# Designs tried in a protein design run: peptides against a protein of PDB entry 6MBK. Part 63

Target 1, 240 residues: chain A of PDB entry 6MBK
Amino acid sequence: GFEMVNFKEEGFGLRATRDIKAEELFLWVPRKLLMTVESAKNSVLGPLYSQDRILQAMGNIALAFHLLCERASPNSFWQPYIQTLPSEYDTPLYFEEDEVRYLQSTQAIHDVFSQYKNTARQYAYFYKVIQTHPHANKLPLKDSFTYEDYRWAVSSVMTRQNQIPTEDGSRVTLALIPLWDMCNHTNGLITTGYNLEDDRCECVALQDFRAGEQIYIFYGTRSNAEFVIHSGFFFDNNSH

## One batch from the design tools (peptide; aimed at target 1 I190 R222)

Design b2_p26_5 (made by RFdiffusion4)
Pose (drawn by RFdiffusion4):
Structure b2_p26_5 (pose): chain A 240 residues (1-240), chain P 26 residues (1-26)
Amino acid sequence: as target 1 above (240 residues)
Amino acid sequence: MLPRFIPVLNNEEANKLMTEADEAWH
């Protein structure tokens, strides 16, 4: 019912190949396909996850390393997902100095500075950990772990991650949801939820989509400062 | 880093937890 298309404004997205009515359940993704903090713990990253206090406290950082480890693993279950991810992003981590300079004197620039400093600190910290700690000597990253790798990983997580209930429903965790996460954003209401009975992520149409029209979802009630810093885009006419 | 919020279908108690967890990121 849909195909991948490279749109000028939003980059790659989903386009309807048939008419899709509003409220139609048109997209579902089972849990097995998701990359989660739990799958990161049970992966080759597990030995380091158990020893490093930062990875235990910061599931979003855990997902970034999970993404990098699997990217460096030729036989990863998630290779189809990793190979279709973008190679670059428009998060401020990618901005030129003069592009950030336009934000001087604004409320938003402080968070740009924090993002930069946090990412650089994390890269330097984990570079040292991977090169010296025995619990990381079997990681794929020991051979090569560049700043570009880390910038890409955290940008991939921050622009795509989601909260979902745990498999039991009593807790929440962070996850990457393949296929569905290729939907771009428009104004509207959240129409994506997690179905604990079928154990899958389900998305109903936000609005009518005719064949040939791009399929959009509503990401959330975020400001443009949040969209730019954490999602890497500015949304015109953001009602929130 | 801000995660997207995803609700639980037909479960009010779990949605309360999801909302609280989402607010904690802000």

Design b2_p26_5_s1 (made by RFdiffusion4, then SolubleMPNN; from b2_p26_5, 13 letters changed)
Fold by OpenDDE base, seed 3:
Structure b2_p26_5_s1 (fold): chain B 240 residues (1-240), chain A 26 residues (1-26)
Amino acid sequence: as target 1 above (240 residues)
Amino acid sequence: GIPRYIPTIGNEEINKLMKETYESYL
């Protein structure tokens, strides 16, 4: 097994409680535990989602609002997960002046400014939507929707969203994967896939881990803003 | 550390639409 531990340098992560062998399926997360665009549609956000073009067009924003709604809901199933999320992120939306100044000499500054401007515009748009749209009245965030809330949610999703298959495998959707995303990142091969037959995210060990060692996984290259959980990763390893 | 790759949110088209929408309320 594994346990959640606060590591000195990496923050929260997973530690092996027993020896884990390379390629061992040590962690799986059923779809029902995931925060997905579909779960957002099926939540209190659903009616607004159905009438807002931006939410429909941008699954990441839908997840951000889903995260905010669930955070604001004391009885949310995902409260234990949400409480494990950082309160602040090392994303451009949280950059201090010195960090921004450092980046001014780099090409990255354009992306930082773009992200900031886009996020600010999105917030302004959705603030108005939340204030005026009839279906927003029932949202738990109706009377408490700040820029800080929004940047947190956006940053949470930006850093943790994953592409997973839909239930029928016909298309890709977005998901936050509780417990799995507690594994800290290392360089290597993606060892996480989605098992459509069992309808779960599966993670196999990248290497041998001894009891007491931190479990690391490879999230993939961030080149595409989303960690792709390849449906086919375990198709060849149907031995599990 | 400052990441080498900075993820972006949205796209130019949708942000344009949001801007236009927002400006319509001014």
Scores: peptide ipSAE 0.031, ipTM 0.491, DockQ to the pose 0.031
OpenDDE base, seeds 1, 2, 4, 5: peptide ipSAE 0.022, 0.014, 0.024, 0.028; ipTM 0.440, 0.422, 0.492, 0.501; seed 5 fails the geometry check

Design b2_p26_5_s2 (made by RFdiffusion4, then SolubleMPNN; from b2_p26_5, 14 letters changed)
Fold by OpenDDE base, seed 5:
Structure b2_p26_5_s2 (fold): chain B 240 residues (1-240), chain A 26 residues (1-26)
Amino acid sequence: as target 1 above (240 residues)
Amino acid sequence: PIPRLIYTIDNEEQNKLMEEAYKSFL
């Protein structure tokens, strides 16, 4: 068992409510609980998705819009999940002038500028789409689509998106994985997989966790620079 | 395994799509 806890400096994470052994399947998340490109297609966004080439080509943007639509929907199934997401991020899209100045001496500055520029361009495009496209009229964000909204959604997806198999296992798609994505990062091995037979994400414990300890997972091999750019944090025990 | 995807926006294909999108919508 585990519980969601707000940890100092780390934000929300999962805490063990009992002793969990290494390799124990302690967490699973059925596909029906995931926010996916497919769930975006099947949502109020579906009609617009079917006609917008950018949404179709860029699954991350489709997820961002899906997240915004669901956030704006009081009766959304994902409201409990969305409410656990940060309201802001320490990613480059949120950098203050001093943080940008610090990065000017690094190679990361080019990626920061590219990210900012591209995000702004995407927003400008979609602002026009939301204002003019007939299928946008049904979106709950129709009259409330700000850059801050888009920045938040893009950052949420950027920091949390995962590759999972499609239902038939024939290809990969993008997903946000509620509850599981609350696990903070530690160094180790990837201990999360997808069980196609049961149609669920499955996470086994990376190590023994005692009752009351925070449960960490390994997000994959990342440099500290990549964490800053895409995840908004440094990991001191990172080997990169 | 399910890794977290680090999305790099510096993608030439996506940039081309956006440029085409601007011509059509902006």
Scores: peptide ipSAE 0.112, ipTM 0.764, DockQ to the pose 0.128
OpenDDE base, seeds 1, 2, 3, 4: peptide ipSAE 0.071, 0.040, 0.086, 0.036; ipTM 0.681, 0.676, 0.724, 0.665; seeds 2, 3 fail the geometry check

Design b2_p26_5_s3 (made by RFdiffusion4, then SolubleMPNN; from b2_p26_5, 15 letters changed)
Fold by OpenDDE base, seed 4:
Structure b2_p26_5_s3 (fold): chain B 240 residues (1-240), chain A 26 residues (1-26)
Amino acid sequence: as target 1 above (240 residues)
Amino acid sequence: GLPRLIYTIGNEEINELMEKAYQSYL
């Protein structure tokens, strides 16, 4: 077993409540608990999603809006999860002026500026959509859609989105994985996969953990975590 | 060091479409 703990320096993480052995399946998250493009389509966002080409084309943006809608919904199933999310992120959209100035001497500056520009354009577009589209009228964010909200949601998704199979296994979709994404990072092998038979995300322990120890996992590229479908665990050489 | 940019939100084509769409609402 494990428990959620707010570690003083690392923020929220998972702590073992018993000894966990390497390769032990200690954590699983059924599809029904995931925030997915499909759950977005089945939510209050669904009608708008069905008519907005950008939401349809960009699953990450769909997840961002899903996250915002659920955050603004007091009775959302995902409220406990959303409350564990950072209020700010160490992403380019949150870089301070001095950080951006430092990056001006690097190739990264073009990516940063591109991300700023793209995010601003997306916000402007969706602000108008939310204000004018008939299917946006019932969105809980209708009167509370700020750039800061959008920046937060986009950054949340960017840092936490994962690829999982669709229910039939025919395609991949994007998902936020509650509880699992609370594990803090360590170097190692990707030990998370998706079990289609049981329709759940599964995480096996990277190493032995003793009762009271923090459980770490290797994210790979957290934003592009590719789940292994029945192929076992692999080492993603994607250097963070 | 600053975090590596791992993910780019959207692409240029989509952003152009968004801009065009946005302009149509002005």
Scores: peptide ipSAE 0.028, ipTM 0.519, DockQ to the pose 0.030
OpenDDE base, seeds 1, 2, 3, 5: peptide ipSAE 0.025, 0.028, 0.021, 0.025; ipTM 0.464, 0.552, 0.460, 0.530; seeds 2, 3 fail the geometry check

Design b2_p26_5_s4 (made by RFdiffusion4, then SolubleMPNN; from b2_p26_5, 13 letters changed)
Fold by OpenDDE base, seed 1:
Structure b2_p26_5_s4 (fold): chain B 240 residues (1-240), chain A 26 residues (1-26)
Amino acid sequence: as target 1 above (240 residues)
Amino acid sequence: GIPRYIPTIGNEEQNKLMEEAYKSYL
């Protein structure tokens, strides 16, 4: 009922190939297709994860490393997904000097510099871990782990991470949701949820879409959908 | 333009843990 399209202004998105009615379940993504903290633990990253307190405590960083490992693996199941991700992001880590100078007059500047500092420290820590830890030897990024790689992976996760239930539904975990996260955003209502019985992420149509129209979803209140991490975003009214 | 939605990574507790780990490991 839909196809992937590279739109000139929005980048990759979904386009309807047939008429889709409002509230129709048009898209679902089973857990096995998600990039999760659990899939990271079950990957080549698993041994290192099991011995590093930061990876264990910060699921978003675990996802970032999972993303880097899979990107470096030509035969990764997630290669088609990874190839659709932006090469750069509108995150503070990518701000140019003029953008930072503009923000110096705003209250957001402190958070921007904090993010720079934190990300740089994380990179330095993990660079040393990758160079010295025995379980890092088999990682595909062992000999090629740059700040640019880390900045990209962190920004990818920062902008796309979602909370989903664990398999038993007892807790929440973090996931990147391929295909679903290709939907560009519009104003409306949250139309995405997780079906534990079928163990899949489900999205129903926000409105009627005709064949040939781009399918949009509601990103959520301000910058967040229901399963998007709320604490990961803040709004600056002085932005341009 | 500068986006209105400015993303951040981690929380204060996680950042503190990271800083402590960084100082102890490097």
Scores: peptide ipSAE 0.079, ipTM 0.684, DockQ to the pose 0.039
OpenDDE base, seeds 2, 3, 4, 5: peptide ipSAE 0.017, 0.029, 0.045, 0.044; ipTM 0.484, 0.652, 0.655, 0.692; seeds 2, 4 fail the geometry check

Design b2_p26_6 (made by RFdiffusion4)
Pose (drawn by RFdiffusion4):
Structure b2_p26_6 (pose): chain A 240 residues (1-240), chain P 26 residues (1-26)
Amino acid sequence: as target 1 above (240 residues)
Amino acid sequence: SERFPIEKALPFDEDEEAEIFDEILE
């Protein structure tokens, strides 16, 4: 019912190949396909996750290393997902100095500075940990772990991650949801929810989509400062 | 049945991340 298309404005997204009515359940993704903090713990990253206090406290950083470890694993279950991810992003981590300079004197620039400093600090910290700590000497990253790797990983997570209930429903965790996460954003209401009975992520159409029209979802009620800093885009006519 | 809502592209809390690193690494 859909195909992948490279749109000028939003980059790759999903386009309808048939008419999709509003409120139609047109997209579902089972839990097995998701990359989660739990799958990160049970992966080759597990030994380091158990020893490093930062990875235990910051599931988003755990997901970034999970993404990098699986990217460096030729036989990873998630290789189909990793190979279709973007190689670059428009998060401010990628901006030139003069591009950030336009934000001087604004409310938004402080968070740009924090993002930069946090990412650089994390890279330097984990570079040292991976090169010296025994619990990381079997990681795929010991051979090569560049700043570009880390920038890509945290950008992948921040522009795509989600909160889902745990498999039991009592807690929440952070996850990457393949296929569905290729939908771009438009104004509207959240129409994506987690179905605990079928144990899958389900998305109903936000609006009618005719064949040939791009399929959009509503990301959330986030400001343009949040969209630029954490999602890497500015949304014209953001009603929120 | 009720569904747990999912929002895509959740913001990182940059201040909280800096505080976590400061508390753990002292």

Design b2_p26_6_s1 (made by RFdiffusion4, then SolubleMPNN; from b2_p26_6, 11 letters changed)
Fold by OpenDDE base, seed 5:
Formats: sequence, structure tokens, C-alpha cells
Structure b2_p26_6_s1 (fold): chain B 240 residues (1-240), chain A 26 residues (1-26)
Amino acid sequence: as target 1 above (240 residues)
Amino acid sequence: MELFPIERALPLDLEAEERLFDEILG
């Protein structure tokens, strides 16, 4: 009932191929298709994960490395998904000097510098880990781990990470949700949830969508600054 | 059926991230 389309201003999004009614379950994504902290643990990254306290404590970083490992793996199940991800982002980590200067006059500058500092420190740490840790030898990124790679992975996770329950529902974990995360943002209500009984993400339509219309979702309550800093876009019609 | 709501691109707490990183490496 939908297809991926490259829209002129918004980039890739989902377009309805049929009429979709409000509250209709039009999209679901089973857990097995998600990139999660658990799938990272079960991947080639698993041995390193089991011995690195940062990876264990910071699920977003685990996902970033999971993305990098899968991107470097030609036979990765997630290659089709990874190929849909932007090669660059409009997040602060990609800002030009003039853009940073512009934000110096705003309260957002603190978060910009924090992103830079955190990312740089993480990269420096993991560069050493990848070079020296025995379990890093089998990683496909062993010989090609650049700051640009890490910046991309961190930005991918930053702009796309979601909280979902674990399989048993006892805890919350992080996930990238392929296909669904192609939906662009609009004002409204949260219409996506995780169904533990069926073990899948479920998205119901925010409104009626006619065939040929772009399908939007509500990402959640965000300030314009939060959208710029964490999602890399400015939403003009933001209610906040 | 109960669904757990999913917010797309949940913002990172950059300060918490920094503190956690420092705590683990300190």
C-alpha cells in the first residue's frame, strides 16, 4: 500500500499506492527486521560488545557500530536498508563553519559543541579499541575506521533511533526501524507502537491518505531546536 | 491490545551521555 519515493525538498519518504484510511494499520515491521542492540550483540560485534563497557552501557553507540559493521558487510541482511540512509546529514556534526557561527548566537550552541565533543571523544576511544582489542580483529571495519565513518553512523542513529521493548517486555532497548523510518514528520499524535504479542512495530495512519499522497507520521513533541540538532531538519509548522 | 508507543528519533541527552562516558572511563 506504499512505496519509497524521493521527494524534492524532504528527501526520501513513503507514498501511498492506495487509499489509506485514518487509524488503518498500513505498516508493520517484525522484530527480526529491526537493527537493535540485541542484533548487534548477536552479530560479529558480539564478542567485542561483551567485553567493552561503553558498548554495553550506551546502546546508541552499539547501534552505530552495528551499522558500520553491517555497512561493511556486502552480504548483510540490512544492506537494502542501509542503502536508503543518507550519506550525509544536516545535523550539527556536518555543519560548515558559517552554520556554527550562526548558532553561536543561540542557546543551541551548547548542544552543538556537546555533540562535537562527545563524538570526537567516542571516536578516539574506539579507534584505540579497534586497533588493540583482540575481538576487534574480525570486524569488517578494522582497517577502515575513520571519523567520517563514525560521524555518519552516530548521525544515522541519532536521527533514527527508537525505544522499543525487549522480546520479553521486561526492559526497553534501542532500535532502528527499516522502512517505517522513511516516513517524514508532521504535526499530530503518535500512531506507532510496538505489539509484543505479535512481536512487531505497528503504524496506523495518522489521517486519511489518498493514493499518491505522502504518508507522514508524528515523530513526537520536539522543539525546532531539537529537530535541527537531533534530526537535522527544521519544521516550519511546528506547534511548539 | 496494548502497544508501546514509539517516538521517532528520540533526542539524546548529550550531558548524560558525556557523564556516562566519563564515569566508565574514569
Scores: peptide ipSAE 0.555, ipTM 0.929, DockQ to the pose 0.879
OpenDDE base, seeds 1, 2, 3, 4: peptide ipSAE 0.523, 0.540, 0.530, 0.539; ipTM 0.920, 0.926, 0.923, 0.924

Design b2_p26_6_s2 (made by RFdiffusion4, then SolubleMPNN; from b2_p26_6, 13 letters changed)
Fold by OpenDDE base, seed 4:
Structure b2_p26_6_s2 (fold): chain B 240 residues (1-240), chain A 26 residues (1-26)
Amino acid sequence: as target 1 above (240 residues)
Amino acid sequence: MELFPIEQSLPLDLEAEEELFEKILG
């Protein structure tokens, strides 16, 4: 019912291949297809994860490293998904000096600097970990772990991470949701949820979409500042 | 059937992240 399309102005998105009605379940993604903290633990990163307190405590960082490890793994199940990810982002970590100067007059500047500082500190820490920790020896990124790599991974996670329940529903974990996260944003209501019975993410159509139309979803309530900081763009029609 | 809402691009609490990072390493 949909296809991935590179829209000239918006980049990659989903386009309807048939008419989709409002509230129709048009997209679902089983847990097994998600990149989660749990899949990170079950990957080549698992041994290091089990011994690194930062990875254990900070699921977003675990996802970032999971993403890097899988990107560096030619036979990774997620290669097709990773190939759809931008090589660069418009997030603050990629801002040029002029962009930062522009934001100095805004409330976002504090968060911009915080991102720079946090990311730099994390990189420095993990660079040492990767070089010295015994369980890092088998990581495919051991000999190629640059700040640019880390910046990319962090930005990927920052722009795409989602909160989903664990398999037993007892806790919340973080996940990247392939295919679904290709949907571009519009105003509306949250139309995506996790179905624990079927163990999958489910997305219903926000509105009617005709064949050939781009399918949009509502990411959630965000201020313009939050869009800049977390997504790297402004949404002009944002009512918040 | 209970659906848990999913909001894409979960915002980071940068201060909390920094504090947690420092707490673990301190």
Scores: peptide ipSAE 0.346, ipTM 0.850, DockQ to the pose 0.859
OpenDDE base, seeds 1, 2, 3, 5: peptide ipSAE 0.329, 0.332, 0.330, 0.340; ipTM 0.843, 0.845, 0.846, 0.850; seeds 2, 3, 5 fail the geometry check

Design b2_p26_6_s3 (made by RFdiffusion4, then SolubleMPNN; from b2_p26_6, 13 letters changed)
Fold by OpenDDE base, seed 4:
Structure b2_p26_6_s3 (fold): chain B 240 residues (1-240), chain A 26 residues (1-26)
Amino acid sequence: as target 1 above (240 residues)
Amino acid sequence: MPLFPIEQSLPFDWEKMEELFDKILG
């Protein structure tokens, strides 16, 4: 019912191949296809995760490292997904000096600086960990872990992470949702949920889409400032 | 069972991250 398309202005997105009606379940992604904290724990990163308090405390960082490990793994199941991710982002970590100067006049500047500071500190920490920790020897990124790598991974996660329930529904965890996160944003209501019974993410159409139309979803309630800081773009029609 | 709503691009809580980082390593 849809296909991945590289749109000129918006980059990759999903295009309907048939008419899709509002509220129609057109897209679902089983848990097994998601990149989650749990999949990180079950990956080559698992041994390190089990011994690193930072990874354990911050699931988003765990996802970032998971993403890096899988990217560095030629046979990774998620290679097709990873290849769809931008190589660079418009997030603050990629801002040029002029962009930062522009933000100095806004309240966002403090958050931007926080991103820089924290990301740098995290990188420095993990660089040392990767160099010294015994369980890091098995990581495919052992000999190739640059700030650019980390910046990319962090930016990937911060722009794409989602909260989903654990398998038993007792807690929430973080996940990257392949294919689904290809949908570009529009104003509206949340139309994606997690179905624990079927153990999958489910996305219903926000509106009618005709064959050939791009399928949009509503990312969530965000201010434009939050979009800039966390997603790297403005949404003019944002009602929030 | 109700669906658990999913919001894409959940923002980082940088303050919390910093606090946790400092707490763990400080």
Scores: peptide ipSAE 0.498, ipTM 0.892, DockQ to the pose 0.902
OpenDDE base, seeds 1, 2, 3, 5: peptide ipSAE 0.488, 0.481, 0.488, 0.484; ipTM 0.888, 0.884, 0.886, 0.887; seed 3 fails the geometry check

Design b2_p26_6_s4 (made by RFdiffusion4, then SolubleMPNN; from b2_p26_6, 12 letters changed)
Fold by OpenDDE base, seed 2:
Structure b2_p26_6_s4 (fold): chain B 240 residues (1-240), chain A 26 residues (1-26)
Amino acid sequence: as target 1 above (240 residues)
Amino acid sequence: MPLFPIEFSLPLDLDAEEKLFDEILG
């Protein structure tokens, strides 16, 4: 029904290989394929996770470290997914001085500075943790934990994290959803949900897509400022 | 069974994140 394609200016996306009708369930991703807080806990990061209150309390950071550990693991199941991720982002953590100055005239500036501050503080904290904590010794990033690595991981999670239910549906957790998150954004309605019975993410087509067309999804209703901060791109609501 | 809607790229509450970080380290 679809294939991964590298589109100019858009990076990786999904292209229909057949005609897909609106509301057709064309894509599903089982929980076992997701990068989640739970998979982080069950990985090489698990021992450290169990001893670090920040990792326990902040699922987005847990995912960031999970992503870094898996990236540093040549035999990681998620290597194919990780290779599809951008090496750099257009989000605030990658802004040059002129871009920051431009945003000073906007309401987004507070969040930009907060993102810088938070990320720097987190890095400083975890640098120390990785250097000193016994359970960090076995992490593949032990001797190679740089700010650039952390910035990348945080940005990856920030731009791609999703809330999904736990397996029993009693709580909400965070997940990166491989394959599905390759879909680029267009205006519309949310067409993705989690099916607890089948324990999978399910995406139905926002509209009819013809064979050969790129498949788009709607990420959600957000301000342009929010898109800049969290996704690194400007979205015009008047564009398709 | 109803699906739980998934919004792609969930925005972070940066202020809440900072506060939580401070509370844990404090």
Scores: peptide ipSAE 0.433, ipTM 0.876, DockQ to the pose 0.856
OpenDDE base, seeds 1, 3, 4, 5: peptide ipSAE 0.428, 0.431, 0.418, 0.425; ipTM 0.872, 0.872, 0.800, 0.873

Design b2_p26_7 (made by RFdiffusion4)
Pose (drawn by RFdiffusion4):
Structure b2_p26_7 (pose): chain A 240 residues (1-240), chain P 26 residues (1-26)
Amino acid sequence: as target 1 above (240 residues)
Amino acid sequence: SLERYAVERSGDVVQPTHLPPKITWH
């Protein structure tokens, strides 16, 4: 019912190959396909996750290393997902100095500075941990762990991650949801939810989509400062 | 009607502590 298309404005997204009515359940993704904090713990990253206090407290950072470890694993279950991810992003981590200079004197620039400093600190910290700590000597990252790797990983997580209930429904965790996460954003209401009975992520159409029209979802009621800093885009006519 | 836990982009979230609100499908 859909195909991948490289749109000028949004980059790659989903396009309808048939008419899709509003409120039609047109997309579902089972839990098995998701990359989660739990799958990160049970992976080759597990030994380091159990020893490092930062990875235990910051599921988003745990997901970034889970992505990097699986990217460096030729036989990873998630290779189809990793190979289709973007190689670059428009998060401010990628901006030139003069591009960030336009933000001087604004409310938003403080968070740009924090993002930069946090990412650089994290890279330097984990570089040292990976190169010296025994519990990381079997990681794929020991051979090579560049700043570009880390910038890519945290950018991948911040522009795509989601909160989902745990498999039991009592807690919440962070996850990457393949296929569905290729939908770009438009104004509207959240139409994506987690079905605990079928144990899958389900998305109903936000609006009618004719064949040939791009399929959009509503990401959330975020500001343009949040969209730029964490999602890497500015949304014209953001009603929120 | 069906109720689901909402899934939305949460790029600023470091570690979650609470379940998201539910959305209603008709």

Design b2_p26_7_s1 (made by RFdiffusion4, then SolubleMPNN; from b2_p26_7, 12 letters changed)
Fold by OpenDDE base, seed 2:
Structure b2_p26_7_s1 (fold): chain B 240 residues (1-240), chain A 26 residues (1-26)
Amino acid sequence: as target 1 above (240 residues)
Amino acid sequence: PRYLYAISLVGDVVQPTELPPLITFY
């Protein structure tokens, strides 16, 4: 088994409670526990989603609004998950002027500026939508939709969104994967897949983990610049 | 095979869309 633990400097992670062998299926998350575009459509956001082209076209924004709606809902099933999310991120949307200036020496600056611009434009658009659209009146965020809220939600989704199959396996959709996304990153191979027969995410151990050790997963092969942009961290042993 | 789909961790820059101009709030 495993348990959620707050690690120094790394924040929340998973710790093994027993010895886990490499390639052992130690963690699975059924679809019903995921925050997905489909769960967003089936939530209080559904009526607005059905009428807004941007929400329909951009599953990540749909997830961001889903996350905000659920955060604003005291009885949300996902409250325990949401409470484990960072309140702030080290991602570009949170960069100070000096950090942005540092990145000007890198190719990442264009992506940073694009992210800033796009996020600001999206906020302005959706602020107006939330103020004026009839289906927005029932949203728990109706009177509390700030840029800080939107920045947080977008950053949460940006750092944690995953592509998973639809229930019928015919398409891909976006999901936040509670519990599984507590695994911190290490070098290795992707060890998480989706089992359509059981309709669940399945994670096998990247290596042997002893009882009491932190369980790491590999987030994929990326440059340090991409890690900064997408996840807000550098990986010292990154092969890129 | 059990693992039909690898879960892709998609850290993506928010895709540009045709959005209206920035609204100035006064």
Scores: peptide ipSAE 0.019, ipTM 0.582, DockQ to the pose 0.216
OpenDDE base, seeds 1, 3, 4, 5: peptide ipSAE 0.018, 0.017, 0.026, 0.030; ipTM 0.563, 0.563, 0.591, 0.560; seeds 4, 5 fail the geometry check

Design b2_p26_7_s2 (made by RFdiffusion4, then SolubleMPNN; from b2_p26_7, 10 letters changed)
Fold by OpenDDE base, seed 2:
Structure b2_p26_7_s2 (fold): chain B 240 residues (1-240), chain A 26 residues (1-26)
Amino acid sequence: as target 1 above (240 residues)
Amino acid sequence: VRELYAISLVGDVVQPTELPPKITFY
């Protein structure tokens, strides 16, 4: 009982099409619909992943490249999802000089600068890899890999990646959760879990929602500084 | 009553090493 809607100022979100009760399971997303490190390994990126130590060690970067490869693939299963993603983000990687100067008065500045430097270094590394590595020749982004592309992908992953168990539950992996991550954030409790038996993400309603109301979820407890750094959010009532 | 692995945004996590906490749905 929900639909995707483009809300003014908030972008895409989910709206209830019927009354939804608190704690009601209203949304589930099977593993096969997720963008995961495993789906990255099983994609056109797989050969390069198997040979690059950074992709193997950094699941978030593997997801970023997976997202870029799928974006560059017109027939990608995830095109409808990718098209709902913001073209730009309010994260530090998009901050102008004046915004960075404002952050100099905060404890977050060191993390912001580290993120900038790391992202730039990663781009420079992978630009060279894409130009020189034999397995990169098959990537749809081979001739079009800009810093803006990389910044967008990293920011998309940073703002949307989740931890989920592997299929056997023995390990944890990273995942983007299409449709579910269209829910905008509010304060509350975590109401989403992974069901290993049914191999799906399950989301229960944080509160009662009436038909026509926007459905909000709680993304997790973090400090305002961490939210600014990782999600671009700031909450006046975030005391954690 | 079922136990699920909690799903939350993790930010700029490079590589997760631990399973998320379990939550109970009723």
Scores: peptide ipSAE 0.418, ipTM 0.901, DockQ to the pose 0.924
OpenDDE base, seeds 1, 3, 4, 5: peptide ipSAE 0.410, 0.307, 0.316, 0.303; ipTM 0.898, 0.823, 0.818, 0.821

